Peptides against a protein of PDB entry 4LZF. Designs and how they scored, part 17

Target 1, 155 residues: chain A of PDB entry 4LZF
Amino acid sequence: GGRLVVFPNGTRKELSADGQTVKVMFFNGDVKHTMPDQRVIYYYAEAQTTHITYPDGMEVLQFPNNQTEKHFPDGRKEITFPDQTVKTLHPDGREESVLTDGTIIQLNPDGSKVIQFNTGQREIHTADFKRREYPDGTVKTVYSDGRQETQYPTG

## One batch from the design tools (peptide)

Design b1_p16_2_s2 (made by RFdiffusion4, then SolubleMPNN; from b1_p16_2 with E6Q N8P T15L)
Fold by OpenDDE base, seed 2:
Structure b1_p16_2_s2 (fold): chain B 155 residues (1-155), chain A 16 residues (1-16)
Amino acid sequence: as target 1 above (155 residues)
Amino acid sequence: PEPAPQPPPPPPPPLP
């Protein structure tokens, strides 16, 4: 059968009969599950936060406000916000947000920004210009000096 | 004998 160990500090440790599952109930209300697949599920009672760690170094955080975070072994982080926007933080400093309407916003390490609209239009922001690209091939550029340029599609 | 397990430090806050 399984085993239950009660420690002097009030922490309890429950082992399954096969020894593959371990549940630790800490005196502060926290709970730790070690699973047969070697993932560890930790529940922080005060913060109401769940933290899952995988043997490959993947981590998943689930917050009480409905935010979920994935921390990848390569240093990338993926955040699902309460509004269901998904933001990816890349190790090179690039950030990408996917909105619920399908719009994609990219922030680059050089400070430039690219917006891919759900309509197929794209907008590029740099220190020198803002550029709008249209599905028909038209490109409109507004430069920082106030100059404007329109490039028409080829027939 | 196994020492009494201690809880880890609190989790980080949500990323902005």
Scores: peptide ipSAE 0.207, ipTM 0.826, DockQ to the pose 0.914
Fold by OpenDDE base, seed 4:
Structure b1_p16_2_s2 (fold): chain B 155 residues (1-155), chain A 16 residues (1-16)
Amino acid sequence: as target 1 above (155 residues)
Amino acid sequence: PEPAPQPPPPPPPPLP
């Protein structure tokens, strides 16, 4: 049979009969589940937040606003926002956002930005220029000094 | 005897 321990502070600990599942119900309403697969599920009652930790170092956070975060062992973070935009934060400082319309926005550590539109157009932002690349091969560049250049497709 | 378990620290806020 399982075992229930009630501590003087009001915290309760339930152990399964096989000892593979442990449920701690804290006096503040928080809950900790240790599962047979060694994942640990924290529920924070006040914040209504779920935090799952995995043996490999993966962490998953689920917030009451429907935001979900994955914190990878390599330091990468993946955020799924309430609007279903997915943002990836890389350890090197690069950020990538995938919008629901299929647009991809990349922010690079050097401050440059690349936008891949769902239309097949691409926009590159640097300190020196903004460049728009079109599916037909047209390239328009606006330089920081206000100069504009258009390169037309071949053929 | 096992000391009374303490609740974990508050969760981190959502990333912006």
Scores: peptide ipSAE 0.206, ipTM 0.829, DockQ to the pose 0.901
Fold by OpenDDE base, seed 5:
Structure b1_p16_2_s2 (fold): chain B 155 residues (1-155), chain A 16 residues (1-16)
Amino acid sequence: as target 1 above (155 residues)
Amino acid sequence: PEPAPQPPPPPPPPLP
């Protein structure tokens, strides 16, 4: 059958009858569940944070402000903010944010920035210029020296 | 006998 162990420090440990599920209720209110699939669900009582660890090294954090983070084994992190913006931090230093309106903002390791607007326009920011690309193929560039150039579609 | 389990350190704060 199942077992309950009560430790002198007030921590309690519940084991399922099959031994596949273990629940530890710590004296500080924290709770740790070890599941049959070997994932560990930890609830931090004071922080009101849930932390799930998977056998493959995946981690999921759920914060009381409704932020969720996925920490992938390859070092990538995906943050879902309370406003439902999703930000991905890549191991190469690239950052991508997907806004709720469909806008995608990319920050590159070289310091360049690319904005893909929901209108189909794209804006590229570099140290040397800002460039706006339009769906019709028109490209407008404003250089850091103040020069402006428009390239018209060739079609 | 099994030693009394101790809670882990606090979780990390949310990423900015």
Scores: peptide ipSAE 0.206, ipTM 0.829, DockQ to the pose 0.938
Fold by OpenDDE base, seed 3:
Structure b1_p16_2_s2 (fold): chain B 155 residues (1-155), chain A 16 residues (1-16)
Amino acid sequence: as target 1 above (155 residues)
Amino acid sequence: PEPAPQPPPPPPPPLP
């Protein structure tokens, strides 16, 4: 059978019969589960936050506002916001956001920005220009000096 | 005897 240990501070520790699962119920309402697959699940009662740690270094955070975060071993982070926007933070400093309408926003380490609209248009922002690419092949560029250039499609 | 377990530190806040 399993074993229950009750500590003087009110914390309780429950061990499964096979010894593969350990549940610690802290006196403050926090709970720690150690699972057979070696993942550790923390529930923070006051913050109402769940934190899962995996043996490979993956971490998953679930917040009471419906935000979810995945922290990958390579340093990448993926955030699902309450509005269901997904933002990826790359170790090189690149950020990518996917909006619910399919728009993709990329922020590059050099400060440039690329927006891929759900209409098939693309907008590129650099220190030197803003450029709009249209599905028909037209490209409009506004340079930082105020010059404007339009490139028309061939055909 | 096993010392009484203590609660973990608070979780990190949500990323902005």
Scores: peptide ipSAE 0.207, ipTM 0.826, DockQ to the pose 0.908

Design b1_p16_2_s3 (made by RFdiffusion4, then SolubleMPNN; from b1_p16_2 with P1S E6Q N8P T15L)
Fold by OpenDDE base, seed 2:
Structure b1_p16_2_s3 (fold): chain B 155 residues (1-155), chain A 16 residues (1-16)
Amino acid sequence: as target 1 above (155 residues)
Amino acid sequence: SEPAPQPPPPPPPPLP
């Protein structure tokens, strides 16, 4: 059978009969599960937050407001917000948000921004201009000096 | 004998 250890501080440790699962119930209400696949599931009672760690360095956080975060071993982070927007933070400083309507917003390390609309239009923001690209091949550019340019599609 | 396990520090806050 399994074993139950009760420590003097009130923390309890349950071991499965096969020794492959360990459950620690801390005196503060926190719970730690060590699973056969070596992942660790930690529940923070006060914060109502679940933290899963994997042997490869992957981490998953689940918050009480329905936000979830994946922290990848390469330093990338993926955030699923309560509204189901997904934001990816890349190690190079690039950020990408995917909205529920399919719109993609990219923030680049140089400060430029690219929006890929669900309509197929694309908007590029730089220090020097804002540019709108249309599905038909038309491109409209407004430069920081006030100049405007329209490039028409090739027929 | 095994010492009593201690809880880790609080989790980080949600990313903005």
Scores: peptide ipSAE 0.206, ipTM 0.829, DockQ to the pose 0.921
Fold by OpenDDE base, seed 4:
Structure b1_p16_2_s3 (fold): chain B 155 residues (1-155), chain A 16 residues (1-16)
Amino acid sequence: as target 1 above (155 residues)
Amino acid sequence: SEPAPQPPPPPPPPLP
């Protein structure tokens, strides 16, 4: 009950019997699937890249190097790198990276950086200082002028 | 009749 249309340019279009699935095989090797749930799956033959678009505006890109990207409708992007690091780009310019060892790196729009180490240590970078916070409550600050300060834990 | 579908533009490169 389905249909196959072959166009003069070599592009082929397959329609399911229910009309809910459409497969377009382009003359350049690209493939477009329109699914019953209204997601569209593009396969780019030359780039070997898969691009899924959802009706809510979500997009997923899968690259041949094993990188995956999620492009959210709000402008946020989440990148899973080949090494499985996950980087989130926020619309406000904030970036967060979660490393495979559990370390979290936050880059803020003001240029400050916060690193939450898997050891429980935290490091804060600003224009004025670099500060290390230790699990025991010790805080070490190195200021831009070279001054160093240590705050010892209570108890 | 339906015109021949055109392939989409190439995908963007991976984000750095």
Scores: peptide ipSAE 0.203, ipTM 0.829, DockQ to the pose 0.903
Fold by OpenDDE base, seed 3:
Structure b1_p16_2_s3 (fold): chain B 155 residues (1-155), chain A 16 residues (1-16)
Amino acid sequence: as target 1 above (155 residues)
Amino acid sequence: SEPAPQPPPPPPPPLP
């Protein structure tokens, strides 16, 4: 059989018969599960937040507002927002957001931005210009000095 | 004997 330990501070520790599963119920309402696969599931009662840690260093956070975060061992973070937008933070400082309509927004470390619209249009933002590329090959550029240029398709 | 386990500090808030 399993074993139950009750500590003077009110914390309880339950061990499975095989010793592979450990459940700690803290006096503050928090719960910690250590599983046979060595993952640790921690529930913060007051914050209503679940934190899962894996042996390889992967971490998953689940918040009460329906936000989920994955923290990868390589330093990458993936955030699923309540609206189901997925944002990836790369270790090099690059950020990518995928919207529910299929639009992709890339923010580069140099401050440039690229938007790939679900319509096939693409918009590029740099320090020097904003450029819109259309599926038919038309390109419109607005430069920082106010100059505008349109390039028409050649095909 | 085993000391009483203590809960960890509160988690950080969600990333912006």
Scores: peptide ipSAE 0.203, ipTM 0.826, DockQ to the pose 0.925
Fold by OpenDDE base, seed 5:
Structure b1_p16_2_s3 (fold): chain B 155 residues (1-155), chain A 16 residues (1-16)
Amino acid sequence: as target 1 above (155 residues)
Amino acid sequence: SEPAPQPPPPPPPPLP
């Protein structure tokens, strides 16, 4: 019950018997799938890139270098790099990277940076200081003027 | 008859 349409430019259109799936094979090798769930899958032949668009505005890009990107409807973007680092770009300008060793790096819109090490230590960078927080509660701060301060754990 | 579909524009490059 399906049908195939061949256009004069060489593009082909396949319709499933139920009409729920449409496959367009363009003359340049690109492919467009419209699925029953209304997602659209584009395959770009030359770039070897897959681009999925969802009805809610979600987009997923898969690149030939093994990078994957998720573009969320709220403007957030999540990038999985080839090395499996995951970087999230937030609409407020905040960036967060999760490294494969468990380290988390946060870049804030104000220019501050926070590193959560896999050891449980945390480092905070601001315009005024660099601070290291240790799991035992010790905090070491190096201020921009060169002053250093150590706060020992209490309890 | 249905006009011939055209390929989509090139994909965006990977984000840095």
Scores: peptide ipSAE 0.205, ipTM 0.832, DockQ to the pose 0.921

Design b1_p16_2_s4 (made by RFdiffusion4, then SolubleMPNN; from b1_p16_2 with P1S E6L N8P)
Fold by OpenDDE base, seed 4:
Structure b1_p16_2_s4 (fold): chain B 155 residues (1-155), chain A 16 residues (1-16)
Amino acid sequence: as target 1 above (155 residues)
Amino acid sequence: SEPAPLPPPPPPPPTP
C-alpha cells in the first residue's frame, strides 16, 4: 500500500504504493505533486496558481485570471492572455502577438513593428515611417516629417 | 529522518 508521513509542522507527504507518485500537502495549503513522468506540479493555494516543471526544463504557469504561460528551455515564452491573444517572447527580444481575429503583430529588437492584418494588408512601423501595404500592391508611406507617398502597383 | 518540507516561495506574477 501507499505511505502517509505527517511532519511536525503539519505538512503531509503521501507516497503511492509503487513509489512513482508523491504528493506533498504543505501546512499553508500548497500542494506539490511529483508524477511518474517526472513532471512536478506546484499548486499555490493563496495565489491559486499552478506551476508545472518538466525534466527538460519546460515550465507551465496557469494563473487564476485564465492566463497561461509556457516557458521553453530555449528561453522562449508563450503567453495566452485571458482574451485568448497569444504572445511569443523570443530570446533575441522579438515579440509576436496573434490576435483572435488572426491579426499578427511583430515587435522587432530594433524597435520596428509589423502588423499583418487578416485582410491581407500589412503595416510596417519604423523610426522613419509608417507604411501600409495593400493586397493589390499599393503601398502608402507616411514619413516622420509628415510627407506622404503612394506607390501604385505595376501592372 | 527526513526534515519537514517547507512550501516553495510564491509564484511569479503573470507577465503583463
Scores: peptide ipSAE 0.221, ipTM 0.831, DockQ to the pose 0.907
Fold by OpenDDE base, seed 5:
Structure b1_p16_2_s4 (fold): chain B 155 residues (1-155), chain A 16 residues (1-16)
Amino acid sequence: as target 1 above (155 residues)
Amino acid sequence: SEPAPLPPPPPPPPTP
């Protein structure tokens, strides 16, 4: 059988019969589960936030506003916002946002921005120009000096 | 020697 330990401060520790699951119920309402797979699930009662840590170093945060964050061992972070937009932050400083309409926004470490629209159009922003690429192969560029160029598709 | 709770987590980052 399992066992329950009650500490003088009011914290309770429940151990499973197999000894592979440990549940700590802290006096402040927080709960810590250590699972057989060595995953640790910590619930912050006041913040209503769940924090899961994995043996490989992955972490998952679940916030009461329905935001979820994944922290990968490689340093990448993935944030799912309440509106279901997904933002990925890469260790190299690149950021990618996937909107619910299918639009993808990429911010590059060099300061350039790329928008892949759900229509198949792509827009590239650099210090020197803004460029729109169309599905038919047409490319329109507006340069920082005000010059405009249109490149037409070839057959 | 009693187990202690962790400090509160940081707030979530703002919506973009």
Scores: peptide ipSAE 0.180, ipTM 0.786, DockQ to the pose 0.409
Fold by OpenDDE base, seed 2:
Structure b1_p16_2_s4 (fold): chain B 155 residues (1-155), chain A 16 residues (1-16)
Amino acid sequence: as target 1 above (155 residues)
Amino acid sequence: SEPAPLPPPPPPPPTP
């Protein structure tokens, strides 16, 4: 059978009969589950936050505001916000946001910004210009000096 | 005897 250990501080430890599952119920209400697949599930009672750690170094955080974060072993973070926007933070400093309407916003380490609209239009922001690309092949550029250029599609 | 387990530190806050 399983085992139950009750410690003097009020913490309880439950071991499954096969020894593959361990549940620790801390005196403060926190709970730790160690699973057969070696993942560890922490529940923080006061913060109402769930934290899952995997053997490969993957971590998943679930917050009470409905935000979910994935922390990858390579340092990448994927955040699903309460509004269901998904933001990815890359180790090289690049950030990507996918909005619920399908719009993709990319922030590059060089400070440039690219917006891929759900309409097929793309907007590129650099220190030197803002450029709008249209599905028909038209490209409009506004330079930092105020000059404007329009490139028309070749028909 | 096994020492009494202590609760982990509080979790990190949500990333802004």
Scores: peptide ipSAE 0.221, ipTM 0.831, DockQ to the pose 0.910
Fold by OpenDDE base, seed 1:
Structure b1_p16_2_s4 (fold): chain B 155 residues (1-155), chain A 16 residues (1-16)
Amino acid sequence: as target 1 above (155 residues)
Amino acid sequence: SEPAPLPPPPPPPPTP
């Protein structure tokens, strides 16, 4: 069936009978699992961190502070913070945060910021203006020069 | 015989 190899350095390697699962238990307490689906699960004992690598290049990190990170093959990162905020970092520099109350905050590479509030209001920040959009269709804009504009809904 | 496996390098730190 399966086999266990014990190396002189204290590392142990366990192979399943079918050869599809390999477990390496390192002398330092780290563990490496190679699974039938070809994902590799690393557990770092000292750091108490789990690192899963998938054959498509996806990586998942689970930290002892309850933070989870997904590193996508395209360079995107999705971070679930301990407070359960989810932040996505895009390769183009765009950042999106989804708060637990449903608020979405977008930071754009051009420096603009968009907040979608859970109330249905949206706020847009640019170099030229701040704009508030209301659920009824009203839009209020305050321009950097101090000019203010209100656009009323149609109907 | 295969060489004794060594532990992997330390994991990356959490992204701030």
Scores: peptide ipSAE 0.221, ipTM 0.833, DockQ to the pose 0.915

## One batch from the design tools (peptide)

Design b1_p17_1 (made by RFdiffusion4)
Fold by OpenDDE base, seed 2:
Structure b1_p17_1 (fold): chain B 155 residues (1-155), chain A 17 residues (1-17)
Amino acid sequence: as target 1 above (155 residues)
Amino acid sequence: SVVYPSFKPHEAVEPAI
């Protein structure tokens, strides 16, 4: 059968009969589950945060406000915010946010920013200009020197 | 939206058996 070990400090350890599931209930209220698939689920009682570690190096954090963070073995990080915006941080420094309305915001390592609106409009921010591209082919550019230029679709 | 910073809390130490 299963086993229960009770430590003098109040920590309790439950082992399944096959030994493949272990539950530790720490004296501070934290809980650690080791599962047969070798994932470890740790609950931090004070922070009300769940931390899952996988054998391949994947980590998942679940916060009490419903924010979720995924830390991938390749160094990529994915954050799902409470409003369901998903932000991906890439190892090269690139960041992408996908809003619930389909808008995509990209921050590039060179400092440039690109917004792809759900309307089909695109906005590009660089050190030299801010540019808005419209679905009809119109392009409006505001340069850093204050000059403005509109390019109309040809055809 | 409330943003939680990424953090790595320290796990409690399991006593030796």
Scores: peptide ipSAE 0.060, ipTM 0.695, DockQ to the pose 0.408
Fold by OpenDDE base, seed 4:
Order: sequence, then C-alpha cells, then structure tokens
Structure b1_p17_1 (fold): chain B 155 residues (1-155), chain A 17 residues (1-17)
Amino acid sequence: as target 1 above (155 residues)
Amino acid sequence: SVVYPSFKPHEAVEPAI
C-alpha cells in the first residue's frame, strides 16, 4: 500500500504503493508532485503558480493570469500571454512575437525590428530607417533624417 | 501587446525525514 508521512510542521507526504508517485503537501499550501515519468509539478499556493520540470530540462510555468512560459533545454523561452500572443525568446537574443491576428514581430539582437503584417506587408525598423515592403514589391523607406524614398516594383 | 512579468517563487523546503 501507499504511505502517508505527516511532519510536525503540518507538511504531508504521500507515496504511492509502487513508489513512483510522490505528493508533498507543504504546510504553506504548496504542493509538489513527483510523477512516474520524473516530471515534477510544483504548485505555489500563494502565487497560484504551477511550475513543471521535466527530466530533459524543460520547464513550464503557469501563472494565475493564464500566462504560460516554456523554458526549453536549448535556452529558448516561449511565453504565451493571456491575450494568446506567443513570444519566443531565443538564446541569441532574438525575440519573436506571434499575435493572434497572424502578425509576427521580430526583435533582433542588433536592435532592428521586423514586422510581418497579416496583410503580407513587412516593416523593417533599424537605427537608420523604417521601411515598409508591400506584396507588390513597392518599398517605402523613411530615414531617420526625415528623408523618404519609394522604390517601385520592376515590371 | 501587454507584456506580463515572469516570476519564480522560492520552493518550500521539504522536511527531512
């Protein structure tokens, strides 16, 4: 059979009969589950936050506002915001946000920004200019000095 | 888009058996 250990401080530890599942109910209301697959699920009672750790180094955080964060073993982080925007933080410093409307926003380590609009238009932001690329091949550039240029498609 | 802060609370210490 399973085992229950009750500590003087009120913490309780439940062990399954096979020993593969362990549930610790801490005195502060926190709960820690160790699963047969070696996943560890920790619930922070005060913060109402769930933290899952996987044997491969994957981590998942679930916040009470419905934000979810995935921390991948390769160092990549994926944040799903309450509005369902998904932001990926890459180890190289690149950030990519995918909005619910399909817009993709890329922030590059060099400070440049690229927006791929759901309309097929693309906007590139650098220290020197903002450039809008249109599906037809038209490109409009506004330089930091206020100069504007339009490049028309060849055809 | 609103960016929410992430946080990682400290885990409670499991008592020694």
Scores: peptide ipSAE 0.066, ipTM 0.699, DockQ to the pose 0.313
Fold by OpenDDE base, seed 1:
Structure b1_p17_1 (fold): chain B 155 residues (1-155), chain A 17 residues (1-17)
Amino acid sequence: as target 1 above (155 residues)
Amino acid sequence: SVVYPSFKPHEAVEPAI
């Protein structure tokens, strides 16, 4: 059968009969589960946060405000905010946010920004200009020198 | 969008067996 070990400090350790599942209930209320698939689920009682570590290096954090963070082995991070916006942080410094309305915001390592609106409009921000692209093919550009240019769809 | 900070608490130390 399973085993229960009770330590003098109040920590308790439960082992399954097969030894594949281990549950540690720490004296401070933290809980650590080691699963047969080698994932480790740690619950921080004070922070009310769950931290899952996978054998491939993947990590998942679940916060009490319903925010979830995934830390991928390649260094990428994916954050799901309480409002269900999903933000991806890439190792190269690129950031992408997908809003619940379908809007996509991209921040590039060079400092440029691209917004793809749910209306089909696209806005591009660079050091040299701000550009608005419309679904009909119209493009409006405001350059850093104040010059404005409108490109109309070719008939 | 509101950005919440990442917070990773320190794990409690498991007693040596």
Scores: peptide ipSAE 0.066, ipTM 0.695, DockQ to the pose 0.309
Fold by OpenDDE base, seed 5:
Structure b1_p17_1 (fold): chain B 155 residues (1-155), chain A 17 residues (1-17)
Amino acid sequence: as target 1 above (155 residues)
Amino acid sequence: SVVYPSFKPHEAVEPAI
């Protein structure tokens, strides 16, 4: 059968008969489950946060505000915000946000920004200019010095 | 604006048997 260990501080540890499942109920209300697949599910009672760690190094955080975070072994992070925007943080410093309307916002390590609108328009922000690309091939550029340039599509 | 919770709480320590 399973085992129950009760510690003097009030922490309780339940072990399954096969030893593959361990549940620790800490004195502070935290709960730790070690599963047969070696994932560890930790519930922080005060923070009301669930933290899952996988044997491959993957981590998943579930916050009480309905935000979820995936921390990949390669250092990439994927955040799903309560509004269902998904933000990916890459190890190289690049950030990408996918909005619910399909708009994609990319922040590059060099400080440039690219917005791919759901309309097919694209906007590029650099230190030197803002550029709008239109589906018809028109490109409008506003330079930091105030100069403007329009490139018309080749027919 | 959604506040990014950068804080990870520390796990409680299991006592020694």
Scores: peptide ipSAE 0.065, ipTM 0.695, DockQ to the pose 0.361

Design b1_p17_1_s1 (made by RFdiffusion4, then SolubleMPNN; from b1_p17_1, 7 letters changed)
Fold by OpenDDE base, seed 3:
Structure b1_p17_1_s1 (fold): chain B 155 residues (1-155), chain A 17 residues (1-17)
Amino acid sequence: as target 1 above (155 residues)
Amino acid sequence: SVVYPPLKPEELEVPEI
């Protein structure tokens, strides 16, 4: 059979009969499961948060507000918000958000921003200008000094 | 918004009851 260990502080440790599963019930209400595949599932009772760690270094956080975070071994983080927007934070400092309507918002390490609209329009924000690119080839630029330029596809 | 869980409690090395 399995083994139960009870510690003076109230923590309890259960070992499966095969020795492959370990369940620790901490005195504070937290629970730690070590699984046969070596993943560790930790439940924070007060925060109602689940933290899963994998042998390859992958981590998954599940929050009570339905936000999910994936922390990849390469340093990339992927956040799924309650509204189902997915934000990716890259190790190089680039951030990308994909909205449910297909709009993509990219924040670059240099401070520039690119919005790819679901309509096919693209907007580029830099320190010097905001530029709107249209599917027909028209480009409108508003410079930081207030100047405006329009480039037409036939011009 | 970035939220992180609290620190994990440490399992104390204490004798079995």
Scores: peptide ipSAE 0.031, ipTM 0.622, DockQ to the pose 0.396
Fold by OpenDDE base, seed 5:
Formats: C-alpha cells, structure tokens, sequence
Structure b1_p17_1_s1 (fold): chain B 155 residues (1-155), chain A 17 residues (1-17)
C-alpha cells in the first residue's frame, strides 16, 4: 500500500504504493504532486494558482482568473487570457496576439506593429508611417509628416 | 508572482493506513 509521512509542522506526504506518485500537503494549504511522468503540479493555496513544471523545463501557470501561461524552455511564453486571446512573447522581444475574431497583432522589437485584420486588410505601423494594405491590392500610406500616398493595384 | 513553497519539514514516517 501507500505510505504516509507526517511532519511536525502538519505537512503530510502521501506516497503511492508503486512509489510513482507523491502528494505533499503543506501546512499552509499548498499541495505538491509529483507524477509518474515526472511533472510536478504545485498548487498555491493563497494565490489559488496551479504551477506545473515538466522535466523538459516547460512550465504552465493556471491563474484563478482563468488565465493560463505556458513558459517554454526556449524562453517563449504563451499567455491565454480569460477572453481567449492568445499572446505569444518571443525571446527576441517580438509579441504576437491572436484575437478570437482571427485578428493578429504583431509587435516587433524595432517598435513596428503589424495588424492582420480578419477582413484580410493589413496595417503596418512604423516610426515613419502607417500603412493599410487592402485585399484588392490597394495600399494607403500616411507618413508621420502628414504626406499621404495611395498605391493602386494597376497603377 | 510565484509564492515559493514552504520548506519541507523533517519527515516523520507513519505506517501506511
């Protein structure tokens, strides 16, 4: 059968009969599960947050507001917000948000921003201009100096 | 912020239930 270890401070440790699962119930209400697949599931009672660590270095955080964060071994982070927007933070500083309507917002390390609208339109923001690209091939550019240009598909 | 788990206390082995 399983084994129970009780600590003087009230922490309890339960070992499965096969030794593959360990459950630690800390005196503060935190719970730590070590699973057969070597993942560690830690529940922070005060924060009501679950933190899963994987042997490969992957980490998953589940917050009480229904936000989930994945921390990849390569330094990438993927945040699923309560509204189901998914934001990816890349190690190079690039950020990408995918909205539920299919809109994609990219923030580049150089400060430029690209919005791919669900309509097929694309908007590019730089220090020098804002540019709107239309599905028909029309491109409208508004420069920071107020100059405007329109490029037509056939012109 | 991740609240660090409390330190594991010393084990007191209790026979299995």
Amino acid sequence: as target 1 above (155 residues)
Amino acid sequence: SVVYPPLKPEELEVPEI
Scores: peptide ipSAE 0.046, ipTM 0.712, DockQ to the pose 0.130
Fold by OpenDDE base, seed 1:
Structure b1_p17_1_s1 (fold): chain B 155 residues (1-155), chain A 17 residues (1-17)
Amino acid sequence: as target 1 above (155 residues)
Amino acid sequence: SVVYPPLKPEELEVPEI
């Protein structure tokens, strides 16, 4: 059968009969599970946070406010906020947020910003201009010098 | 809105027998 080890500090260690699962219940209420697939599930009792580490370097964080973070081995991070917005941070510095209404916000490494609205409109922010593209093909541009242009769709 | 995650606590070590 399994084995229970009780340490003088109050920490308890449970070993499965097959030796593949280890559960440590720390004296502070934290819990650490080492699983047969080599993932480690750590629960921080005070913070009410779960941290899962995978052997490939993947990490998953679950926070008490219902935020979840995935840290990929390639350095990419994916954050699901409590409101279910999903933000992806890429290793190249690009950030993308997908809102629940389908709006996509992209921050590029060059400092430009692109918003793809759920209405089909697209807004582009650069150092030189702010541009709004409309589904009908109309494009409105406000340049940094204050000049404005409207381009109408050609028939 | 952006919600910042709570501070990450440090993992505790298991004493050895």
Scores: peptide ipSAE 0.034, ipTM 0.641, DockQ to the pose 0.343
Fold by OpenDDE base, seed 2:
Structure b1_p17_1_s1 (fold): chain B 155 residues (1-155), chain A 17 residues (1-17)
Amino acid sequence: as target 1 above (155 residues)
Amino acid sequence: SVVYPPLKPEELEVPEI
């Protein structure tokens, strides 16, 4: 059968009969599960947050507001916000947000920004200009000095 | 933004096995 260990501080450890699953119920209400696949599921009782760690270094956080975070071994982070926006933070400092309407927002380490709208329009922001690209091939550029340029699809 | 979890109890008080 399983084994139960009770510690003086009130923490309890339950071992499965096969010894492959360990459940620790801490005195503060936190719970730690070690699974046969070596993943560790930690529940923070006060924060109502679940933290899963995988043997490959992957981590998953689940927050009470329905936010979910994935921390990849390569340093990339993927955040699913309560509104279902998905934000990816890359190790190089690049950030990408995918909105529920399909709009994609990219923030680059150099401060530039690219928005791919669900309408097929694209907007590029740099230190030097803001550029709007339209599905028909029209491109409008507003430079930082106030100069404007429009390129038409017919050339 | 990223939210970080609090310290686990075992990081402060390791249960004796």
Scores: peptide ipSAE 0.029, ipTM 0.614, DockQ to the pose 0.456

